# Designs tried in a protein design run: peptides against a protein of PDB entry 3C66. Part 30

Target 1, 189 residues: chain A of PDB entry 3C66
Amino acid sequence: KSWANLFEKNDFFFRYKFYLEITAYTRGSDEQHLKWSGLVESKVRLLVMKLEVLAGIKIAHPFTKPFESSYCCPTEDDYEMIQDKYGSHKTETALNALKLVTDENKEEESIKDAPKAYLSTMYIGLDFNIENKKEKVDIHIPCTEFVNLCRSFNEDYGDHKVFNLALRFVKGYDLPDEVFDENEKRPSK

## One batch from the design tools (peptide; aimed at target 1 I139)

Design b2_p19_7 (made by RFdiffusion4)
Pose (drawn by RFdiffusion4):
Structure b2_p19_7 (pose): chain A 189 residues (1-189), chain P 19 residues (1-19)
Amino acid sequence: as target 1 above (189 residues)
Amino acid sequence: STIFYNVAKDENEKFVIDL
């Protein structure tokens, strides 16, 4: 074999059938999002611990990098549809109605200056100890405990017209396009 | 199916997963 093989990109978004995504939103400024997403990102490892000790959870595998994007966001209505539609491949297409900030256009006049909404998503890939028969698995408490941990006593993130946090359980075939690069086809049926 | 939870919503889905 060769050195090139050792350094082959990992296949995180193909190896698991289930993912938990944690999303920090900011309809505000760049630094408002830096602090906010920074806080949330600092707590994600705790969710891994809380999840992984559970009977039923075989592994809770965090990816090493947040997925980041922002859209020009004029109206409150837009910020809300972003929250609603972002996170699933079935629905992320609706985001095309808003202008996405890219490598090419981040420097343009009508974009550099426009109010923006910011997203930061982390992925925890899940694998399960399948109990007995096909049963429901409840991981609600560790998810809400994680949410309650996303706080600061010296910084108010209470204005939800600005700051938001969301979690999604998303099957592998339904992961957002952003996680697969130019090479990779996405998982199927 | 996708399960969705948002801290800015009055009602949310529980993280009850069908396997």

Design b2_p19_7_s1 (made by RFdiffusion4, then SolubleMPNN; from b2_p19_7, 7 letters changed)
Fold by OpenDDE base, seed 4:
Structure b2_p19_7_s1 (fold): chain B 189 residues (1-189), chain A 19 residues (1-19)
Amino acid sequence: as target 1 above (189 residues)
Amino acid sequence: KVIYYNTSKEKNEKFVIDL
């Protein structure tokens, strides 16, 4: 199968049982987010390489396109909530309390001038070597190294009030709704 | 188990996946 067939969106989010989500968060300007998310995105390949060499990981396959979203984020508590709730179908409904910025509403005065949290999410599909009787796979080191690499690039990225980075391990049935098209059925448990 | 690692949190749990 050509590599090209591996990158079809519809197949990617159904192909794996497990995903690693990498979300770059920015509570600030679009320009700040573009720089931050672009940096994070540029480093994802390095994380993939570090994951692939782990004995418990058979495949680590990045989805090549980020998912972009933004919310009106009036408070720091809202920003924390976004970070806590985003990236899981089980918890993402809590984000309905916030106004999602869309192409349709972005020009509304109440949204245009509002503080925003920007999110860029990268996905890595994971397949594990279960046969090796490892019930546990430690990915802490690669993930920590990745985070440190991103945060150390610019001193400004150490400001957790503005810039954050999260990694979430998610099962395919618990992927956010945004990864599926309107006509796609979420994977079953 | 969903494992979450966020840079904003002082103490992140060890990112160990239970399969």
Scores: peptide ipSAE 0.240, ipTM 0.809, DockQ to the pose 0.812
OpenDDE base, seeds 1, 2, 3, 5: peptide ipSAE 0.099, 0.090, 0.092, 0.100; ipTM 0.712, 0.700, 0.706, 0.718

Design b2_p19_7_s2 (made by RFdiffusion4, then SolubleMPNN; from b2_p19_7, 7 letters changed)
Fold by OpenDDE base, seed 5:
Structure b2_p19_7_s2 (fold): chain B 189 residues (1-189), chain A 19 residues (1-19)
Amino acid sequence: as target 1 above (189 residues)
Amino acid sequence: KVIYYNTSKKENEKFIIDL
């Protein structure tokens, strides 16, 4: 089967039992987010390489495209809530309390000038080598190195009020709804 | 268990995946 089929959206989010989500958050301008998310995205391949060499990881496969979303984010508490709730089907319903920015509503006066949180999310599909009876895999080192690499790139990225970076380990059945098309059934437990 | 690391949080949970 061609490399093309391995990177089709529909196959990717059903292929693995486990995923690592990498989300770049920006509470600021679209330009700020573009720079921040672009940096994070540019470093994902380095994280993949570091994950693949771990004895417990058989495959670390990056999805090729980021998922982009933005919310009206009037308060710092809202920004913290977004960061806490985003990235899991179990918790993402809490985000319904915020206004999702869409192409249809972005020009509305109440949305256009509102403070926004921008999100760019990259996914890595993970397959684990269970044969060595390692019930536990530690991915802390490569994840920490990745975060440090991104945060240290520019002094501006030290401002946690504006720029944030989160990594979340999720099971396929708990992936956010955004990764599935309307006609796709999410994986069962 | 879901493992979550957010750089804004003071306490970093260890990325120890229990399979």
Scores: peptide ipSAE 0.113, ipTM 0.696, DockQ to the pose 0.818
OpenDDE base, seeds 1, 2, 3, 4: peptide ipSAE 0.093, 0.106, 0.110, 0.109; ipTM 0.691, 0.698, 0.694, 0.698

Design b2_p19_7_s3 (made by RFdiffusion4, then SolubleMPNN; from b2_p19_7, 8 letters changed)
Fold by OpenDDE base, seed 2:
Structure b2_p19_7_s3 (fold): chain B 189 residues (1-189), chain A 19 residues (1-19)
Amino acid sequence: as target 1 above (189 residues)
Amino acid sequence: ETIYFDTSKKENEKFIIDL
């Protein structure tokens, strides 16, 4: 299917009850992250194709642009915390304990030279075939194949201290704040 | 580590979507 009918951002995060978040993490250089996230992003289309052919899935619609963020990440424990807490409105407030890197602060000496965790997040909206009365849909196989495809591309991506990949399934009401504009009301349960 | 989860599910059901 032509992704030509990309929903404008405004409707995408309200249209679906369910989303799959794909986050590439890098604790290292910006260059390392650019390569890793770029690879992950390039493979999202293949994941979508594999999701769309599942009998329970009516639509798997990717959002076209990644969400980018970075945090000062002094320790491995901080990096684990980021991976655990990011991607859910319920848990994302824990990230306030870390310094978010912004365009306004990135040139500060304390931030510029600090170890960083970089995040690139892709979203897939999911709609399901209710007509088939399937109570459950298992997406394990497409997801694991996607991760294996990304991780196997380069041996360096086997270093979990640097490169990580998370697939998080969330409901629309639990999407991170980053997907909504300040004036947008979060979807209800 | 590669992380797979549904925040609403147990570890063994992390990829099982309830409709």
Scores: peptide ipSAE 0.269, ipTM 0.792, DockQ to the pose 0.292
OpenDDE base, seeds 1, 3, 4, 5: peptide ipSAE 0.259, 0.257, 0.095, 0.063; ipTM 0.783, 0.784, 0.647, 0.622; seed 4 fails the geometry check

Design b2_p19_7_s4 (made by RFdiffusion4, then SolubleMPNN; from b2_p19_7, 7 letters changed)
Fold by OpenDDE base, seed 3:
Structure b2_p19_7_s4 (fold): chain B 189 residues (1-189), chain A 19 residues (1-19)
Amino acid sequence: as target 1 above (189 residues)
Amino acid sequence: KTIYFSTSKEENEKFVIDL
């Protein structure tokens, strides 16, 4: 399949069995998030390059568009919960306890000035060189280097109360609902 | 800690790297 298919959400999220989710979190202002997420997004290509050279990885393809969401996030516990629950179909329903900020509700008084957590998520589709069922691929090093690269860019990004960065390895059948259209059935196991 | 992702369907657990 051509690279052109990677620009369409529907094809990309059915193409691979495995995905790496890269989520930039910000509990602060939209301006803070824009800077943080923009930085993270700008470095994703470097991570892809580092993944592609690993012997066990056949393909590492980024989805070019970030997924953006924000929640009312009154407490630090809520922020921790978002980071724990987001990015997996198995756990994302826990986020229903929080108010999702939308274009329709963002101007409501209870939402407009409320503390928010902003999320920007990038996806990398992974295809592995599977010769044996028990093959292992270590992606810890490139992932750690990526996190360090992003976190070290500005001293402010060391504040985990405000800025966070998570890399989550997920299977296609456990992708969040956000990556599928309403009429699409998620991949099976 | 070295983190290995299994390519097998059965042994591949969800892993989160949060640094």
Scores: peptide ipSAE 0.031, ipTM 0.623, DockQ to the pose 0.068
OpenDDE base, seeds 1, 2, 4, 5: peptide ipSAE 0.031, 0.035, 0.031, 0.033; ipTM 0.621, 0.627, 0.638, 0.629; seeds 2, 4, 5 fail the geometry check

Design b2_p19_8 (made by RFdiffusion4)
Pose (drawn by RFdiffusion4):
Structure b2_p19_8 (pose): chain A 189 residues (1-189), chain P 19 residues (1-19)
Amino acid sequence: as target 1 above (189 residues)
Amino acid sequence: PESAVYDKFFDQFKNIYPE
């Protein structure tokens, strides 16, 4: 074999059938999003601990990098559709109605200056100890406990017209395009 | 102060069916 093989990219977004995504939103400024997403990201490891001790959870595997994007966001209505539509491949297409900030256009006049909404998503891949028969598995409490941990007493993130946090349980085939690079086909049926 | 949460998908965490 060769040294190139050892350094082959991991296949995180193909190895699990289930993912928990945690999303921090900011309809505000760059630094408002830096602090906000920074706080949320700092708590994600705690959710891994809370989840992984559960009977039923075989593993809660955090990916090493947040997925970031921002859109020009004129209206409150837009910010809301971003939260509604972002996160699932079935629905993320609706985001094409808004201008996405890219490597090419981040420097353009009508974009550099436009008000933006910012996203930061972290992924926890899940695998399960499948109990007995096909049964429901409830991981609601550790998810809400995680939410309650996303707070600061010296910084108010209470204005939801600005700051928001969301979590999604998304099957592998339904992961957002952003997680697969230019080489990779996405998982199927 | 508490942070805002978009909770629309919280029922997903109560109704997970693993393959």

Design b2_p19_8_s1 (made by RFdiffusion4, then SolubleMPNN; from b2_p19_8, 5 letters changed)
Fold by OpenDDE base, seed 4:
Structure b2_p19_8_s1 (fold): chain B 189 residues (1-189), chain A 19 residues (1-19)
Amino acid sequence: as target 1 above (189 residues)
Amino acid sequence: PESSVYDKDFHKFKNIIPE
């Protein structure tokens, strides 16, 4: 496959056993989120570059587009819950306790004026070197640098009550449902 | 674990086991 074909959704979430999930969270306005998520997204390529040069990583391949979602988030506890539960199929069912904002419901009065948490999620498919499969791979440095880069860009992004950034290492079978089409079967364990 | 989160599981990011 050409590199261009590797960026197609069709098999991206089936291609790798492991993914790094990068989620920008905003509990605030859509404008705040657009700025924050846009910044994070703009820096993902730098993270990829740093991951690619690690000896244990054979491939670090970003998915080209973010996944966008938003929830009614009336409390800070809800916001913490979202951050805790999102990004894993194992835990995402807990989010059913919150109202997912959709195009169908966004104009409902109870949703329209509700406090919201916005999520933008980027994915990096990871392939590890076979010789290193039994070995531990350290990715904390690139991840730390990435988080620091994003958080330090603007002083406002240091406010964890509003802006958050999570990096999750997730297995393919534990990817969130949102990455699969209705007719797609998630990877098996 | 099936998933690890950087801030919560920082030590795991130092020790990714690709299994």
Scores: peptide ipSAE 0.407, ipTM 0.914, DockQ to the pose 0.268
OpenDDE base, seeds 1, 2, 3, 5: peptide ipSAE 0.369, 0.357, 0.258, 0.351; ipTM 0.898, 0.897, 0.796, 0.892

Design b2_p19_8_s2 (made by RFdiffusion4, then SolubleMPNN; from b2_p19_8 with A4S F9R Q12D Y17I)
Fold by OpenDDE base, seed 2:
Structure b2_p19_8_s2 (fold): chain B 189 residues (1-189), chain A 19 residues (1-19)
Amino acid sequence: as target 1 above (189 residues)
Amino acid sequence: PESSVYDKRFDDFKNIIPE
């Protein structure tokens, strides 16, 4: 399969009813995050390959560009909150309590030297090969293998105070706002 | 090493119903 047409956003976030979100979190330095997120991102294609061969999955297509964001994260509780609330439109408004780091504000003294949480999120669009809506699909195994693969790469990644990895199954209408342009309407339920 | 419990994974990954 060619993924060339998925390099651009296009209608990717409208094409599928279901998405798998893969988010690498780092509460530390930018350098730490680059290494961690880069590793995670480099392994996503392997996860896709494992998903594609499952009988219940018709299509697993990655959006190749990661979504990057960072927040001022002064406490561990804030870090936990980010991990809990991020990745769903239903809950992402809670992140408004934190200061989003932007190109415009990153040089401000209060932001520049503040502890930060970095987020890199990859998306996989999913189409299922299920005739009966009541049938279940199990993607636990390939996802677990993926997480283990990422975590085992370096001993430093064992520090969950710094490095975290989340996988979230999300319906299209509940995708985070970041995936849509201002002029785009969120998919309906 | 095995994945930590602190990695966020959903139990429903075992039972995804595409509705």
Scores: peptide ipSAE 0.289, ipTM 0.808, DockQ to the pose 0.548
OpenDDE base, seeds 1, 3, 4, 5: peptide ipSAE 0.246, 0.268, 0.240, 0.263; ipTM 0.780, 0.774, 0.771, 0.790; seed 1 fails the geometry check

Design b2_p19_8_s3 (made by RFdiffusion4, then SolubleMPNN; from b2_p19_8, 5 letters changed)
Fold by OpenDDE base, seed 2:
Structure b2_p19_8_s3 (fold): chain B 189 residues (1-189), chain A 19 residues (1-19)
Amino acid sequence: as target 1 above (189 residues)
Amino acid sequence: MESSVYDKNFDEFKNIIPE
């Protein structure tokens, strides 16, 4: 299938057993996040290209639409918790302790003026070219280069109190709920 | 002092076992 067929949500999150999640975090202004996430998103295609040429990778297909969310994030501990718990179905329930910002509540005084953490998450579906189930694949180099590329683009992005970038290797059955529609059943283990 | 949460590496990505 061409990449064009994966630009819209279809069976993408059922097609692969494995996914690479790329999440840009910002604890700051919406403007800061827009710039940061936009940069990260613009570089994802380069990461895909680097993954595709690895011998152990058969397919690396990006889902091009980001998933966006924001939380009231009053403390640095909350920001750390978000980064620790987000991106896995096993742990994402911990985020329920935070106030999710929605279109319905964003104008509430307690939310409007609150410190926020913004999240933009990109997904890459992975299929591996392995003969033996015990064979290991190394993808750390492309991932490291990607993070370095994003972080080095602007000096401000070196401030981990504001800007963060996480990559997570996730199995299909452990994808966050956000990737599935209400009527879709989560993939089985 | 910056938390260890911000000092992430990709050591786990050196040994991906796709099973």
Scores: peptide ipSAE 0.428, ipTM 0.815, DockQ to the pose 0.390
OpenDDE base, seeds 1, 3, 4, 5: peptide ipSAE 0.425, 0.401, 0.421, 0.434; ipTM 0.816, 0.792, 0.808, 0.814; seeds 3, 5 fail the geometry check

Design b2_p19_8_s4 (made by RFdiffusion4, then SolubleMPNN; from b2_p19_8, 5 letters changed)
Fold by OpenDDE base, seed 4:
Structure b2_p19_8_s4 (fold): chain B 189 residues (1-189), chain A 19 residues (1-19)
Amino acid sequence: as target 1 above (189 residues)
Amino acid sequence: MESSVYDKDFDKFKNIIPE
């Protein structure tokens, strides 16, 4: 399978045991999110480059397309909850307490004018150069630098009430449901 | 072992155990 094929959905979410999720959060306008998420997305390749050169990282392959979602987010607590619970299958069920915005419901009066949290999530498939499962890998430096790069781009992005950027290390069996098609079976442990 | 490591400040990323 060619390198190019690794960037298509196909079996990307089945290919790796581990994934790094990069989620740009915006509690604000669609325009704000488009700018923020677009910036984050544009920098993901830089993160990949920094990960690839780490001795403990064998492979870092980005999925080229972001996953987009939005929720009605009336309170700051809801926004925190989204950030805490999103990105893991074991925790994402908590998001059922919030109203997911869909193409079918976005024009409803209760949704159209509601405060929203927007999410754009990028994925990096990871393979590690570890011989022992007990070996630790340190990726905090590239990740920190990445976030700092994104947040420093515009002063407005320092407002955590509006803009957030989270990274989550996730096992394949714990990927969010959104990455799988209806006909796909979630990877097992 | 935790199935995922989530960190906004990335302290947990210092000690990822890919198991």
Scores: peptide ipSAE 0.325, ipTM 0.824, DockQ to the pose 0.244
OpenDDE base, seeds 1, 2, 3, 5: peptide ipSAE 0.297, 0.302, 0.308, 0.298; ipTM 0.823, 0.823, 0.802, 0.798

## One batch from the design tools (peptide; aimed at target 1 F18)

Design b2_p20_1 (made by RFdiffusion4)
Pose (drawn by RFdiffusion4):
Order: structure tokens, then sequence, then C-alpha cells
Structure b2_p20_1 (pose): chain A 189 residues (1-189), chain P 20 residues (1-20)
């Protein structure tokens, strides 16, 4: 074999059938999002611990990098549809109605200056100890406990017209395009 | 930090049946 093989990119977004995504939103400034997403990101490891000790959770595997994007966001209505539509491949297409900030256009006049909404998503891939028969598995408490941990007493993130946090349980075939690079086809049926 | 709509969606999505 060769050295090139050892350094082959991991296949995180193909190896699990289930993912928990944690999303920090900011309809505000760049530094408002830096602090906000920074706080949320700092708590994600705790969710891994809370989840992984559970009977039923075989593994809660965090990916090493947040997925970031921002859109020009004129209206409150837009910020809301971003929250609604972002996260699932079934629905993320609606985001095409807004202008996405890219490598090419980040420097353009009508974009550099426009108000923006910011997204930061982390993925926890899940695998399960499948109990007995096909049964429901409830991981609600550790998810809400994680939410309650996303706080600061010296910084108010209470204005939801600005700051938001969301979690999704998304099957592998339904992961957002952003997680698969130019090479990779996405998982199927 | 979380909206009511996001909380309601979270309650629904945290309970599920794993596919085999």
Amino acid sequence: as target 1 above (189 residues)
Amino acid sequence: VMTEKELERLEEETVFVPDE
C-alpha cells in the first residue's frame, strides 16, 4: 500500500444511519455569532457524555468540525424559514430563495454590507443497542439538559429575534448536502 | 435559547424507532 492511503479522508457521514445535529443561529452580527455558537459548541461534548451512558446508545460520535454558513437575511420571516427549512435534505432546497454567502461573493458590495443570519452545526452520529422488538428510544431529557446548559449569566442570549438553538434527528440519506464534498455521492434509499 | 416551536419539534424527533 502507500502513504496516500493512510491519509485518506474519513467517511463519517456514510458510516452511521443516524445523526443528531445541533444548530446555533444568529440573526445579528459576526461577533454575536462567534460568542453564541462558541458557547453552544463548548457544551456539545457534554451531550456526548449524557447520551453515551444510556442503555440503548451504543455510541455518540461527534464530528470534529462545525458546519458554517450564512445567508443574507432581510426579514424576520426569512430568519424563521431558515430555522424551519435548514437541516434536512428534503427541505434545505427552500434556502435557495435567499442569497448564500460563498467564497466568491463574500467580498461583493451588496453582500458584504447586507444583514446576515449565521448557522453553526455540529453532528453527533448515533448507533444503537436495538433492545428487543422494534421499539421507541427516548433521548429527550439529555437533549433538553444540553439546551439548559447552553447559557451564560454574563451574556444574554434571550432575544430570540437574534439568537436560536435547534437539534434534529436526521437519517443518513437525509443529511444536508454541505456534509458531502464534491467527490462523494450521497447515501440512497 | 430555544424557541417553543423548536422545542415541540425536538420532543417529536427525540422519540423514534431505529431502522435495522

Design b2_p20_1_s1 (made by RFdiffusion4, then SolubleMPNN; from b2_p20_1, 6 letters changed)
Fold by OpenDDE base, seed 2:
Structure b2_p20_1_s1 (fold): chain B 189 residues (1-189), chain A 20 residues (1-20)
Amino acid sequence: as target 1 above (189 residues)
Amino acid sequence: MMTEKQLERLKKETVFIPEE
């Protein structure tokens, strides 16, 4: 398949056994999130470049479309819960305790002016160059550098009460439901 | 720049053994 085909949703989330999720969080305004997520998204290619040169990584292919979601987030504890539970199928059910903001409900009085957490998630499909399946894969250094790069871009992004950035390895069978269409079957273990 | 908790989480989430 051509490189262009790797950016098509249908095959991308079935093609790799492992993915790196990059999630930008904002507990604030839509404008704040747009700036923050836009910055993060603009830097993903730099992370890909850093990953590609690691000996243990054979392939690092970004999915170019971000996944967007937002929740009513009344408290800081709710915001921490989102950051803890989002990004895996195993834990995402906990997010059902929060009100998902949709186009259908966003104008409701209880939602319109409520505090919100915004999420933008980018995915990188990974293929490892490991001979031993028990070999540790460690990408914390380039990931840390990436977070620092994004956070240092603007002084405001240092406010952890508002802006956060998480990176997570996820197995294909544990990807969030958002990456699959209604007619798609989740990959098996 | 990152809190200790965030750094620990990042390490936990970006260091793994594929078959574990």
Scores: peptide ipSAE 0.543, ipTM 0.927, DockQ to the pose 0.575
OpenDDE base, seeds 1, 3, 4, 5: peptide ipSAE 0.530, 0.533, 0.539, 0.530; ipTM 0.924, 0.924, 0.926, 0.924

Design b2_p20_1_s2 (made by RFdiffusion4, then SolubleMPNN; from b2_p20_1, 8 letters changed)
Fold by OpenDDE base, seed 2:
Structure b2_p20_1_s2 (fold): chain B 189 residues (1-189), chain A 20 residues (1-20)
Amino acid sequence: as target 1 above (189 residues)
Amino acid sequence: MITEKELERLKKESVFIPEK
């Protein structure tokens, strides 16, 4: 398949055994989130470049489309819960306790002016160099650099009550439901 | 900028690659 095909959904979420999720969180306004997520998204290519040069990583391919969602988020505890539970199929059911904001319900009085948490998630498919011995890949290093890069861009992004950024390493079978169509079966272990 | 909690989470993202 051409490189162009890797940026289309198609089989992207079936192609790799491992994925890195980059999620920008905002508990605030949609405008705040647009700026924050836009910044994060603009830096993903730099993270990819840093991942590609790691000896243990053979391939780091970004999926170009962000996945976006928002929840009514009345409390800071709810916001922490979102950050803890989102990004893994095994834990994402906890998010059902929160009201998902949709185009159909966003104008409801109870939702329209409610505190919200916004999420934008980018995905990177990973293929590792498997040699004859166990190798350790310290992806936390480039990930930390990435987080620092994003947060240092604007002083406002240092406010963890509003802006958060998480990177999660997941296996294909544990990808969130959002990456699959209704007719697609998630990968098995 | 980055919290200790965030750093700990990121450290958990280190991956061990199994041998063939």
Scores: peptide ipSAE 0.232, ipTM 0.809, DockQ to the pose 0.524
OpenDDE base, seeds 1, 3, 4, 5: peptide ipSAE 0.192, 0.205, 0.221, 0.190; ipTM 0.783, 0.788, 0.792, 0.782; seed 3 fails the geometry check

Design b2_p20_1_s3 (made by RFdiffusion4, then SolubleMPNN; from b2_p20_1, 6 letters changed)
Fold by OpenDDE base, seed 2:
Structure b2_p20_1_s3 (fold): chain B 189 residues (1-189), chain A 20 residues (1-20)
Amino acid sequence: as target 1 above (189 residues)
Amino acid sequence: MITQKELERLKKETVFIPDE
């Protein structure tokens, strides 16, 4: 497949066993989220470059489309729950306790003016230079640098009550349902 | 800046053995 095809959904979420999930969270306005997520997205290429030069990383290929979702988020505990449960298939069912905002319901009186958490998620497909199955992969340094880079861009992004950024290793079989079409079967373990 | 809590979460989520 061509290099260009790596940035199309197609089989991207079937191509790798391992993914790095990058999620920008905003508990605030859609405008705040647009700025925050846009910044994060603009820096993903820098993270890819940092990952590619690591000896343990053979391939780091970004999927260029962000996945967008938003939830009614009445409390800080709800916001923490979202950050804890989002990003893996095994835990994402906990999000069913929250009201997902959709184009169909966003104008409902109970949703329109409700506090919301916005999520934008980017994915990087990973292949490792591992010689044995028990070799540790450590990418926390470039990930930490990435978080600091994003948060340092604007003083407002230091407010963890509003803006958060998570990076998570996810196995292909544990990817969130959102990355698959309704007619696609998730990868097996 | 990244908090200690965030750093610990990152270490948990980005330091791993792929086949475990």
Scores: peptide ipSAE 0.654, ipTM 0.949, DockQ to the pose 0.589
OpenDDE base, seeds 1, 3, 4, 5: peptide ipSAE 0.650, 0.651, 0.647, 0.647; ipTM 0.948, 0.948, 0.947, 0.948; seed 4 fails the geometry check

Design b2_p20_1_s4 (made by RFdiffusion4, then SolubleMPNN; from b2_p20_1, 6 letters changed)
Fold by OpenDDE base, seed 3:
Structure b2_p20_1_s4 (fold): chain B 189 residues (1-189), chain A 20 residues (1-20)
Amino acid sequence: as target 1 above (189 residues)
Amino acid sequence: MITEKELERLKKETVFIPDK
């Protein structure tokens, strides 16, 4: 498909002004997260199909690679904070209050056995037909259907203390730092 | 199923005015 070059990271996060960010959260085991995030990722194509047929959406282009992160998450309040603050450059600095799990620190005793929140994030680049008209775009219905689809797969995914799924519209200049390489400059407003 | 809280968050996060 002519899309092969579009799946290269090279300019994906510079190509669109708007993105839909899909984040699967798990406060539990790595195994639980693997199953949950894998399910969510497997359904993204269905969401894209639903978005593409909306009159206001000209293009819905998925970035195929998930972004993975995990934090030490000792409390439910911390888990809520992660869900509130993650997903935009404007708010992500609040996550510095939590310990990011890295390959360098994951074997430390204080981190190894700590409760963790796992995050897997997918992105869809968006182009709108009504962009120049400054009309409201509302995609909450297909997004709601997507959440319900994922949660209905297994009764365990109804436990909101463990499994969560967020969809967030993000502007290109407000994308999380994780999507850019160290040598890349964030898009300007 | 999605909770009311999640639905309200989703509406807030997925309803917008695209501008250039």
Scores: peptide ipSAE 0.631, ipTM 0.944, DockQ to the pose 0.645
OpenDDE base, seeds 1, 2, 4, 5: peptide ipSAE 0.630, 0.630, 0.630, 0.621; ipTM 0.943, 0.943, 0.943, 0.941

